# Peptides against a protein of PDB entry 7RZF: the designs that were tried, part 247

Target 1, 358 residues: chain A of PDB entry 7RZF
Amino acid sequence: PFQEEHLKQLYKIVPIKDIRNLYVTFPIPDLQKYYKSNPGHYLGHLIGHEGPGSLLSELKSKGWVNTLVGGQKEGARGFMFFIINVDLTEEGLLHVEDIILHMFQYIQKLRAEGPQEWVFQECKDLNAVAFRFKDKERPRGYTSKIAGILHYYPLEEVLTAEYLLEEFRPDLIEMVLDKLRPENVRVAIVSKSFEGKTDRTEEWYGTQYKQEAIPDEVIKKWQNADLNGKFKLPTKNEFIPTNFEILPLEKEATPYPALIKDTAMSKLWFKQDDKFFLPKACLNFEFFSPFAYVDPLHCNMAYLYLELLKDSLNEYAYAAELAGLSYDLQNTIYGMYLSVKGYNDKQPILLKKIIEKM
Target 2, 358 residues: chain A of PDB entry 7RZF as posed
Amino acid sequence: PFQEEHLKQLYKIVPIKDIRNLYVTFPIPDLQKYYKSNPGHYLGHLIGHEGPGSLLSELKSKGWVNTLVGGQKEGARGFMFFIINVDLTEEGLLHVEDIILHMFQYIQKLRAEGPQEWVFQELKDLNAVAFRFKDKERPRGYTSKIAGILHYYPLEEVLTAEYLLEEFRPDLIEMVLDKLRPENVRVAIVSKSFEGKTDRTEEWYGTQYKQEAIPDEVIKKWQNADLNGKFKLPTKNEFIPTNFEILPLEKEATPYPALIKDTAMSKLWFKQDDKFFLPKANLNFEFFSPFAYVDPLHSNMAYLYLELLKDSLNEYAYAAELAGLSYDLQNTIYGMYLSVKGYNDKQPILLKKIIEKM

## One batch from the design tools (peptide; made by RFdiffusion4, then SolubleMPNN)

Design b2_p23_8_s3 (from b2_p23_8, 13 letters changed)
Fold by OpenDDE base, seed 5:
Structure b2_p23_8_s3 (fold): chain B 358 residues (1-358), chain A 23 residues (1-23)
Amino acid sequence: as target 1 above (358 residues)
Amino acid sequence: DFGKFLHELATNGIDLGAKLPPF
């Protein structure tokens, strides 16, 4: 485990690839024994959330960050890490201290709101869905994975332990939040801009880096992180499926899509799943417009319209994706193509939101 | 292993296992 002298450290690292990343790392207790409550996953879900009022949403609005991931990582037996990783813009590389301040403001928001049982329930439901409808893996890889995790979980639970949450443990969430403090931080900045500015080389891999202590004034700024009124907990995810009923096969089920509706304005083809028997559907819509490809102006207007539509749908995209729903929007020479895929239960909700934005 | 950690940072980044469930 890191001792006190290993905390409040800044690493400037030269990458092989042209990447700009920030890693904010906290040492945490070993959470493995708490897999049934998984408090690190709860915090990772909130800190890594992409919806309105999230940490990522604010940092994107500043132009500082492209992506954000938060979660627990295994260290060694008896300790773990909690890591917040962001992909930095060129501007974000100049604002690292401010980015980390926003991270601590969001963590302070999580402390002020306290552990939320409904968020745990959403994580539980999402994981239960992921377990229940898990795709078939290649037997060799799956067996090797299971053999590895037998060191960590009871034999009876080895298949479920990575997925199924059982117990809401607010005490454990608070215990982890109490470790996410500026005095416990280790920061790594990865950028080619540090080339020729490093004083150390890692022995085994030749990675060039510089190690610096984080100034006490910077630590104090982060310790005094206020409640930023822009940060909010996510809203409940309306896309989480609750109905998994598989309708019986129709007696006249065709091996090909059948035309079930033909009108002057629409044709509808349907095929029931006769192979996989999953509570999933694929909805595909082709919208025809004689104007979509009539000239270069209309073609560019149709393109711009779809890009604006996609941008306006970003608020739902992440929540839908978490729930195993996706959409795709494309320009065609005939007009527009829309697809909606995933669990059939909540597809009408996502489709309605798409159509309301159109 | 600190060297491995630095190498992971410099090459591909850290996989935090937060894969969105694959379709």
Scores: peptide ipSAE 0.034, ipTM 0.685, DockQ to the pose 0.438
Fold by OpenDDE base, seed 3:
Structure b2_p23_8_s3 (fold): chain B 358 residues (1-358), chain A 23 residues (1-23)
Amino acid sequence: as target 1 above (358 residues)
Amino acid sequence: DFGKFLHELATNGIDLGAKLPPF
């Protein structure tokens, strides 16, 4: 495990690719034995959340960050890391200390709210869905993976241990949160802007880097992270499927989409799944407008409308995606195309929200 | 290995195993 002298360190790293990344790393205890509660996944779910009031939402609103990932990472036997990784904008590269301040403000919000059993239940339900409807993997890769994880899990649980949550452990969530402190931080900034400004080269890969101690004043700034009123816990994810009933195949089921409704304003085709028998559907809508492509102005207006519509739907996109729902919106020469895909149980909810924004 | 870690950072980033639901 890292000793105190290895903490409060800043690494400036020169990438091979033109990338701008920030890694905020905390050493944490080995959580492997707590796989049934997975407190690092709970914290990763909240810290990595993309919804309103999330860390990412605030950092995006400032133009500093494109993407954010939070979670546990394996270290070695007996310790792990918790890592918050962000893709930085050019502006965000100038505001790294303030980005990290916002991270600690969000972590402080999580401490103030305490562990939430409903968030654990959502993680449990999402993971149970992911396990139940897991796709077939390539046998070679799957066997090699299973052989590796047999060192960490009981034989009886080896297939389920990475997915199924059983126990809500608020004590373990708090224990991990107590490690996510400024005094325990290791920061890595990856940018080509450090080219020619490094003093070290890594021995094996030739990666150029600089190592610096983080100033005590910066550490104190992060230690005094206040409760930023912009940060909120996510709302409950209404898109998590609860019904997985497979309807029996109709006796007269056609191999092709059948026209089930024909009106002056709409045609509806239906095809039942006769192959996969999954609790999933694909809803496809083609909207016709004689104005969509009549001239360059209308074409650009139709494009702008869809971009604004997509932007207005961002609040639901992430929550829907987590629940295995997706949508797509495209301009056509005839109007607009909408697709809604995923678990059929909650598709009406997502579709309703899309139509209410249209 | 710190070198491997730095190299991973400099090349492809760290896969944090954020299980986005398998699409």
Scores: peptide ipSAE 0.036, ipTM 0.689, DockQ to the pose 0.450
Fold by OpenDDE base, seed 2:
Structure b2_p23_8_s3 (fold): chain B 358 residues (1-358), chain A 23 residues (1-23)
Amino acid sequence: as target 1 above (358 residues)
Amino acid sequence: DFGKFLHELATNGIDLGAKLPPF
């Protein structure tokens, strides 16, 4: 539906709320028929990745962006959009052109590496886990959702179509990547800083905006986006669970945590899940230190230590979270608290990495 | 459609789903 005249456009939009957002939008073909391969999800996973060498990690290092999301969005029948959305800092609002340059540098990196079957497999595995252990929804909402998606998917697949990937289609990934070009871009910047600087008002909602053509020199700058050596594909996610075995209840399973280890240096309590029967665990550790709260200096040092520890763990946090693992680190008056939660299969890996950084 | 899009941008932003892009 977008003709050439609708491309290479910049929209400056005045929000109701005090928000700073950038939307970089590309018209793409209707991918609905390709739900089994979902090439837009593949690209969204990579572009939206938060790990080392990601687009977000570089933009955060510059202080320009807080968050980044990339993915496909439905348009109307017969077309979709691929959208990269970022939450801008005040500084990032001054560097929008450079942020978009970095986006095209990352897209160019994806073109240079080509479609990776292992990334598709990772997405497939994550989605299969998400489907298999999907939480119970409210019946009314769920039924309404299912009734809606029956227009898009075969009846036999309606429950699985939004989750289960089947086919690696490098051709479709390349086809979508070929649409993510500067000549196809539509940019929207949302900021209160445009108040009183707009020339148009939207008819139905009264949204104030300005529409401008993006200068050809800027388009050419983005077209000439080089390979930025800081950008890398993510590493394989080692936290993706593969074992979902639920151990049988012990005959003497207690309704409360039982003390299973008592030593001068450690106590360990255990309770088996007798209610949910999920391949998940909660590991909670309390570390005692007589120095943690002895005086204001030590209290501040213990706080600083945990903030540095959290920062040093950021490289794993995102990958763990994608795999349905989480951790929490807190100062206590007695020392430190650590919690590790999620699928039990890979908890030892995450725990080991945390302890190695401590 | 365009008006609604602009309004969504101006009010709550576009929900692209959770950290994982919507399917």
Scores: peptide ipSAE 0.034, ipTM 0.678, DockQ to the pose 0.438
Fold by OpenDDE base, seed 1:
Structure b2_p23_8_s3 (fold): chain B 358 residues (1-358), chain A 23 residues (1-23)
Amino acid sequence: as target 1 above (358 residues)
Amino acid sequence: DFGKFLHELATNGIDLGAKLPPF
């Protein structure tokens, strides 16, 4: 395990690729035995959330971060890590201390709100859906994965243990939150801007890096992270499917889409799934406008409209994606194309929100 | 392994498994 001397460390690392990343790492206890409650997944879900009032939404609003991922990572036997990773902008590279301050402000928000059973239930439902409707993997990869995880889970649970949550354990969530403190932090900044500014080379891979102690003033700044009123817990995800009924195949089901509605303003084609038998649908809409491609101005206006529409839909995109729904919006020479895919139960909700923004 | 950790950071980044299962 990392001793105190290995904590409060900053690593400046020179990448091979032109990448800018920040890794904020905390040593945590081995959570493997708590797979049925998975407190690290609960925290990863909240810290990595992309919705309004999330850590990512605030950091994006400042132009500092493109993406954020939070979660547990295996260490060696008897310990794990909790890691918050962000893709940094050029500006974000200048604001690393403030980015980490916002991370601690969000963690402090999670402490102040305490463990939420509804968030656990949402994670449980999402994972149960993911397990139940898991796509076919390549047998070789899947077998090798299962063989590996047999060392960690009972034989009877080996297929379910990575997915199925059973127990809400607020005590374990709090225990992990208590490890996510400035005194336990290890920071790594990855950027080409450190080229020629490093003093160490890693022995095996030749990675150039510099190791520095994080100043006590910076640690104290992070320890005194206030409750930032911009941070909120997510709202309940309305896109989580609850109905998985598969409708019986129609006796006269055609191998091709059938025209089921023909009007002056709309044509509707339908094909029932005869192959996969999943509670999923694909809704495709082509909107025709004689103005969409009449001249370069209208073409550019139609493009700008869709980019603004996509931006206005970002608030729903992440929550829909978590629930196994997706949408796509494209310009066509005839107008606009909309696709909505995923679990059929909640597609009408997502479609309604898209149409209300249009 | 600290070397592997630094190498992962420098080359591919850390996969935190929090990738949504490919739906």
Scores: peptide ipSAE 0.035, ipTM 0.696, DockQ to the pose 0.439

Design b2_p23_8_s4 (from b2_p23_8, 11 letters changed)
Fold by OpenDDE base, seed 1:
Structure b2_p23_8_s4 (fold): chain B 358 residues (1-358), chain A 23 residues (1-23)
Amino acid sequence: as target 1 above (358 residues)
Amino acid sequence: DFEKELHELATNGIDLGAKLPPF
């Protein structure tokens, strides 16, 4: 839909809220007909990845970005967008051109590596898990959603089409990557710092903005984005569940947790799921320490320890979360609380990593 | 719809439909 005149544009937008956002938008072909391969999801998964060697990891290390989201967005009929959205720090607002350079360096890394079937397979497995164990939605909302998507998918596939990947299509991934170029970019910077520096007002909502052409020198800088050796493809996600066996309900299953182990150093309570029948568990650990709350110094040290522990676990948190695992770490007046939730198959892996960092 | 895009940017941001796995 955007002609050449609409590309290589920078929009400086004044928000109502005190927010700092960067949107890097590329017009892409309509991918709707390729839902079985979903090349935009593949690219969104990699560009939006939070693990070591990711775009976000590098931008966070510079103090420029808090969060990053990448993915396809529906446009009008016959076209879509690929958008990279970042939440900017105050410092990041000063480094927008360099942030976008890093985006193009990462995109160039994806081109150099080419489409990876294993990444597609992980996306397929994740989506299949998400579909198979999808939570019950409110019927009214769900019906309205399904009625909407009936315009886009065959009736037989309408429930599965947004989830189930079938076909690895490297050609389509490359086709989308070929659209993610500096010559096709639209940039929007959203910040209160543009207040009083805008020259246009949007007609319907009164949004104040300035539109500028991106200088050719900046476009060329982005076109010449080199391979940044800090960027790597993610490692395989070890947290993707593969076993979904639901253990039979014990004949004497109680409605309450039973004490199954009692020792001088530990008590273990167990409750089998008698309600949901999901291949999920909730592991809760309460660690007791007489030192955790003995005085204000120890209390603050225990707090600082947990914040550092959480930070040291960030490398696993994202991969676990993608796979439907979560953990929580909290200080208590008695010590520390750890919760691990999600698919039972890979909980021992996540738990082991947490305990090894503790 | 450029106007809607600007408004979305200024108010709530773009929900890119990052399907957070249903918690």
Scores: peptide ipSAE 0.023, ipTM 0.615, DockQ to the pose 0.443
Fold by OpenDDE base, seed 5:
Structure b2_p23_8_s4 (fold): chain B 358 residues (1-358), chain A 23 residues (1-23)
Amino acid sequence: as target 1 above (358 residues)
Amino acid sequence: DFEKELHELATNGIDLGAKLPPF
């Protein structure tokens, strides 16, 4: 466990690869015994959220961060860490203090709103879906994983413990939030820009680094993080599937897609799933345009249109992805291809949003 | 622990196990 002398430290680390990462680490109590409530996952879900008013959305809008991940990490027996990891832009590397300020502003927003049972319920539902429709893993890997986690979970729960949430524990969420404070922070910045600027070498792997104390003025700046009015809790995820009914196989089910609609403007092929028996569908749309590939200008315009369309869909993409829905948009020599995949229950919602943006 | 952390940071980063749901 980190003592007070190990807190409020900044590490500048030279990577082998050309990467730019910021790690903001907090020591937290061992949450392993609370796996049924998983308060670290609850906080990771909110801190790592990508929707409007999220930490990532604001940091992306500033051009400082590409990706953000938040969550609990195992330390050793009896303690854990909560880590916020971001992929930094070149500009973001210059704004690390301000990025961390925004992290504390978001954490302060979470404190001000308090624990939300509906967010826990969404996490529970998502994890239950992930468990229920879990893909078959390679037996060797799966058995080795299960053998490892038998040290942490009851035998009866070993298959479910990593997935199934049972108990909303606002007290534990608050307990973890109370550890996410500037006085408890450890910061690591990973960048090749520190090459030749380090004064230490790690003994075992030869990693070059510099360790610095974070100035008390910077800690105080983070402690006084205001409520940034740009930060909002996410909206309820409308893409979480609730219907998992698998329709009976039609007696005349064809092994190949059958043409079920033929019109002057559209053809529709359908194939029922006769193999996987999952409450999932693949909707594939090919849009034909005689203009899509007529010349280099039209080709580039069609490309730019799709990039703009993808960008305009980012607000829904993350929420859909969390719910096991995906879309894909591609230019073709004939026009445009749209694919919508995942749980069939909420595909019409995602498809409608895509078509409304087109 | 710190040494391993530094190495993990320098090589691959910390996979915080944000399991994107398997598509």
Scores: peptide ipSAE 0.023, ipTM 0.615, DockQ to the pose 0.425
Fold by OpenDDE base, seed 2:
Parts: C-alpha cells; structure tokens; sequence
Structure b2_p23_8_s4 (fold): chain B 358 residues (1-358), chain A 23 residues (1-23)
C-alpha cells in the first residue's frame, strides 16, 4: 500500500503514443470481500456517468475532456485503488488543476446527497441483465478467466460474483468516499509535451517521467471544493428492461420479413426471431424525402440536421446504451435511416424520444 | 508494480473498461 510519502504526488509521464491522459488515483481498502455490495462499482457508475449534470458533461462543456472513466482497480492483496481517468484535450492539458477541482466538487456532491438505494438497485438490475443475457465466450478464454477468479470467490458463486449485487451497504459507500480526498490523491499526467522535461527514467521499460509534490496550496484548493450547482445525480434509467418474455413463434412465421402494413405513406415488414429466442429486437426505419439529395445545399442541410439531431439525443444515448439499447442515424440518398436495437421492452420509449426530437 | 503501472500508462493507458469499471 502507498504510504503518506507516496500521496499528494504528481507524475508527468512521456508516452510512446501521442496521447493526453489524466489519472487521478486514490488508495482504498481491499473491497474484494464486499463483492455482493460492490461500493466501488456504485461510485464508478456515478463518477463515470455521462448524462446531464455528470462530471463528464461539465468537463466536455468546457472543452477540457473527451472521455471519462471512473472505478475501482485491483492493486495487490489487501489494497485497491479508485481511479478517475480522463482523455484530455489540448486545452484540458492546461487546466488539469481545475479538472481535478471539478472531480472533488462532484465527489462533494456525492457526499452531500449520501448513498442512494435506487442507484444501487439500478446497478443491480443492469448487472443482472448483463449476466442473464451474457454472450457465449470462447471456451478457452472463459475457462482461464474462471480459473483465475476461483482465487477470489466461493466456488458456488464464482459465475455470479462479478455480476450479481445482493446488499445495499451505504456504510461501505461512505467508507470509500472518505478515501476520495485531496490528501490521498496521486495524479499522473500522460503527454508528449513533457518530452525533454523529465528527470527520471523507469528502470525496466525506460519510461521517462518527472515526480513532483503537489503544492499545499493546490491541495487546500481541492479540500475547499464547493458544491457546484451544475452537478446533479443522474435520473433513474427508464431504459432498463423489466420484461424478458419470449413470445411463442407464430405458426405462420416466415423465414423472411412479411409485409404487415402497406399504405401510401408507409410499408412495414416484420420477421419474428426463429433462431436466437432473445428478448431483443431490431427496428429499422427508412424515411424518404425528395429533398434529401436534390442538390449539394439540401444534402449539406440534411447532414447538418442529422448531426444536430444526434447531438440533441446525447442525453438519452448513454442511458439507453447502459440498458443494452442502441440507435443509429444515417443520411441516405433517399432521406434518413434510423435503427433501434436491443431489449424489446424499452425500445418504444427510446423510439418515442427520437421521434419527438425529430 | 509502479514500474508496470508507469509502463502501462505510457504505452496503452489503463484499460478501465469502456463504460463500466472492470469487475
């Protein structure tokens, strides 16, 4: 485990690839024994959330960050880490201190709201769906993985332990939140901009780096992180499927799509799943417009419309995707193509939201 | 451990998974 001398450190690292990353790392207790409650996953879900009022949404709005991931990482026996990783823009590389301030403002928001049982239930439901409808893995890889995790979980639970949440433990969530403090931080900035500005070389791999103590003034600035009114807890994910009923195969089910509606304004084809028997559907829509490709101006207007539509749907995209729904929007020479895929239960909700934004 | 972490950071980054933290 890291000692006090290893905390409040800044590492400037020269990458081989042209990447700009920030890693904000906190040492945490070993959470392995708490896999049934998984408090690190709960915090990772919130800190890594991409919806309105999230940490990522605010940092993107400033042009500082492209992507954000938050979660627990294994260390060694008896300790773990909680890591917040962001992909930095060129501008974000200049605002690292302010990015970390926003991280602590969001963590302070989580402390102020306290542990939410509904968020735990959402994580539980998502993980249960992921487990229940897990794709078939290659036997060799799967067996090797299972053999590895047998060291960490009871034999009876080894298949479920990575997925199934059982116990809401607010005490453990608070315990982890209490470790996510500025006094416990380790910061790594990865950028080629540090080339020729490093004073150390790692022995085994030759990685060039500089280690600096984070100034006490900066630590105090982060300790005094206020409640930023832009940060909000996510709303409940309405796209989480609850119905997994597989409808019986129709006696007249055709091996090809049957035309079930024919009108002057619409044709509809339907094919029941006769192969996979999954509670999933694929909805595909082709919208025809004589204006879509009539000239270069209209073509560019149709493109711009679609990009604006996609942008206006970003708030739903993440929540839908967490719930195993996806959509795609494309311009065609005839107009527009829309696909909606995933669990059939909540597809009408996503489709309705897409059509309401159109 | 630190050396490996530093190398992972410099080469590929830490794969923390795309959407969900790794279990």
Amino acid sequence: as target 1 above (358 residues)
Amino acid sequence: DFEKELHELATNGIDLGAKLPPF
Scores: peptide ipSAE 0.021, ipTM 0.586, DockQ to the pose 0.430
Fold by OpenDDE base, seed 3:
Structure b2_p23_8_s4 (fold): chain B 358 residues (1-358), chain A 23 residues (1-23)
Amino acid sequence: as target 1 above (358 residues)
Amino acid sequence: DFEKELHELATNGIDLGAKLPPF
């Protein structure tokens, strides 16, 4: 779709909203026929990973990026795009060239490590869980979606094709990685800071933009991206549920939480799921401290403690979230509230990590 | 459509998150 003249281009775009985004786009082959291996999803999972040694972790440590998303985007029949999108800080807007250098350093790390079957298996397991426990959608939207995807998938697979991975294809992962090169890049920077600095207006929506060629020296700098020793492959996600057993409803199950433990230091309430019959639980903890709100200093200390605790838990939050676990930490006038939700199999692991950081 | 892409970039950004596994 894009000829050589359309590559190595920089677009400076004026948004309507006050947003700061960077889009790094690569043209890739049509991956639709490879949905059972989904090499673009494999690369999106790694490039978009938020754990220690990830691209996002390093860019956040620099103060340049808030969020990062990586993945395949549909183009038209016969081609797709791979896009890395980041939400930029004000400082990150000044370091776009260095942000893109770090992207190519991470891509170079992926080339050096090669395709990992365990990462594919992790994606397969995550997608299988997502499919198995998929929520009910609105019938009208779901029917319209299914009618659309019938053009792309066999009728027998139309319900599973977006989820179920079957085949590890290292050759296809390498083929996509070979397209993620500086010579194939298209860059868009979206910021209000370009207002009054553009020379073009888009015809249909009136979007103001400037188009520039990326200098050959910058392309060469990105081509010579070294192995940054800060980048690592993620560790295996320990939060992926493997046990989905649903215990029988107790004969004396109450419609309300029952008090199952009462002590001087703790009360425990329990309610079995009598409605959804999912291998999920909601653990809610209220910690009482007479010091939490005794004065403005203690109130601010309790707030600061929770912000530091949340920050210290970021290393686990993403991996837990991918596995369908979540936590929430809030200050209360009485102390602190902790919630842990999701698949019950791995909740003890997440809870233990939270309590060890506390 | 480049025009639509520019508009999407300028208004909402590309919601790639909806097609990534639900975080």
Scores: peptide ipSAE 0.023, ipTM 0.597, DockQ to the pose 0.504

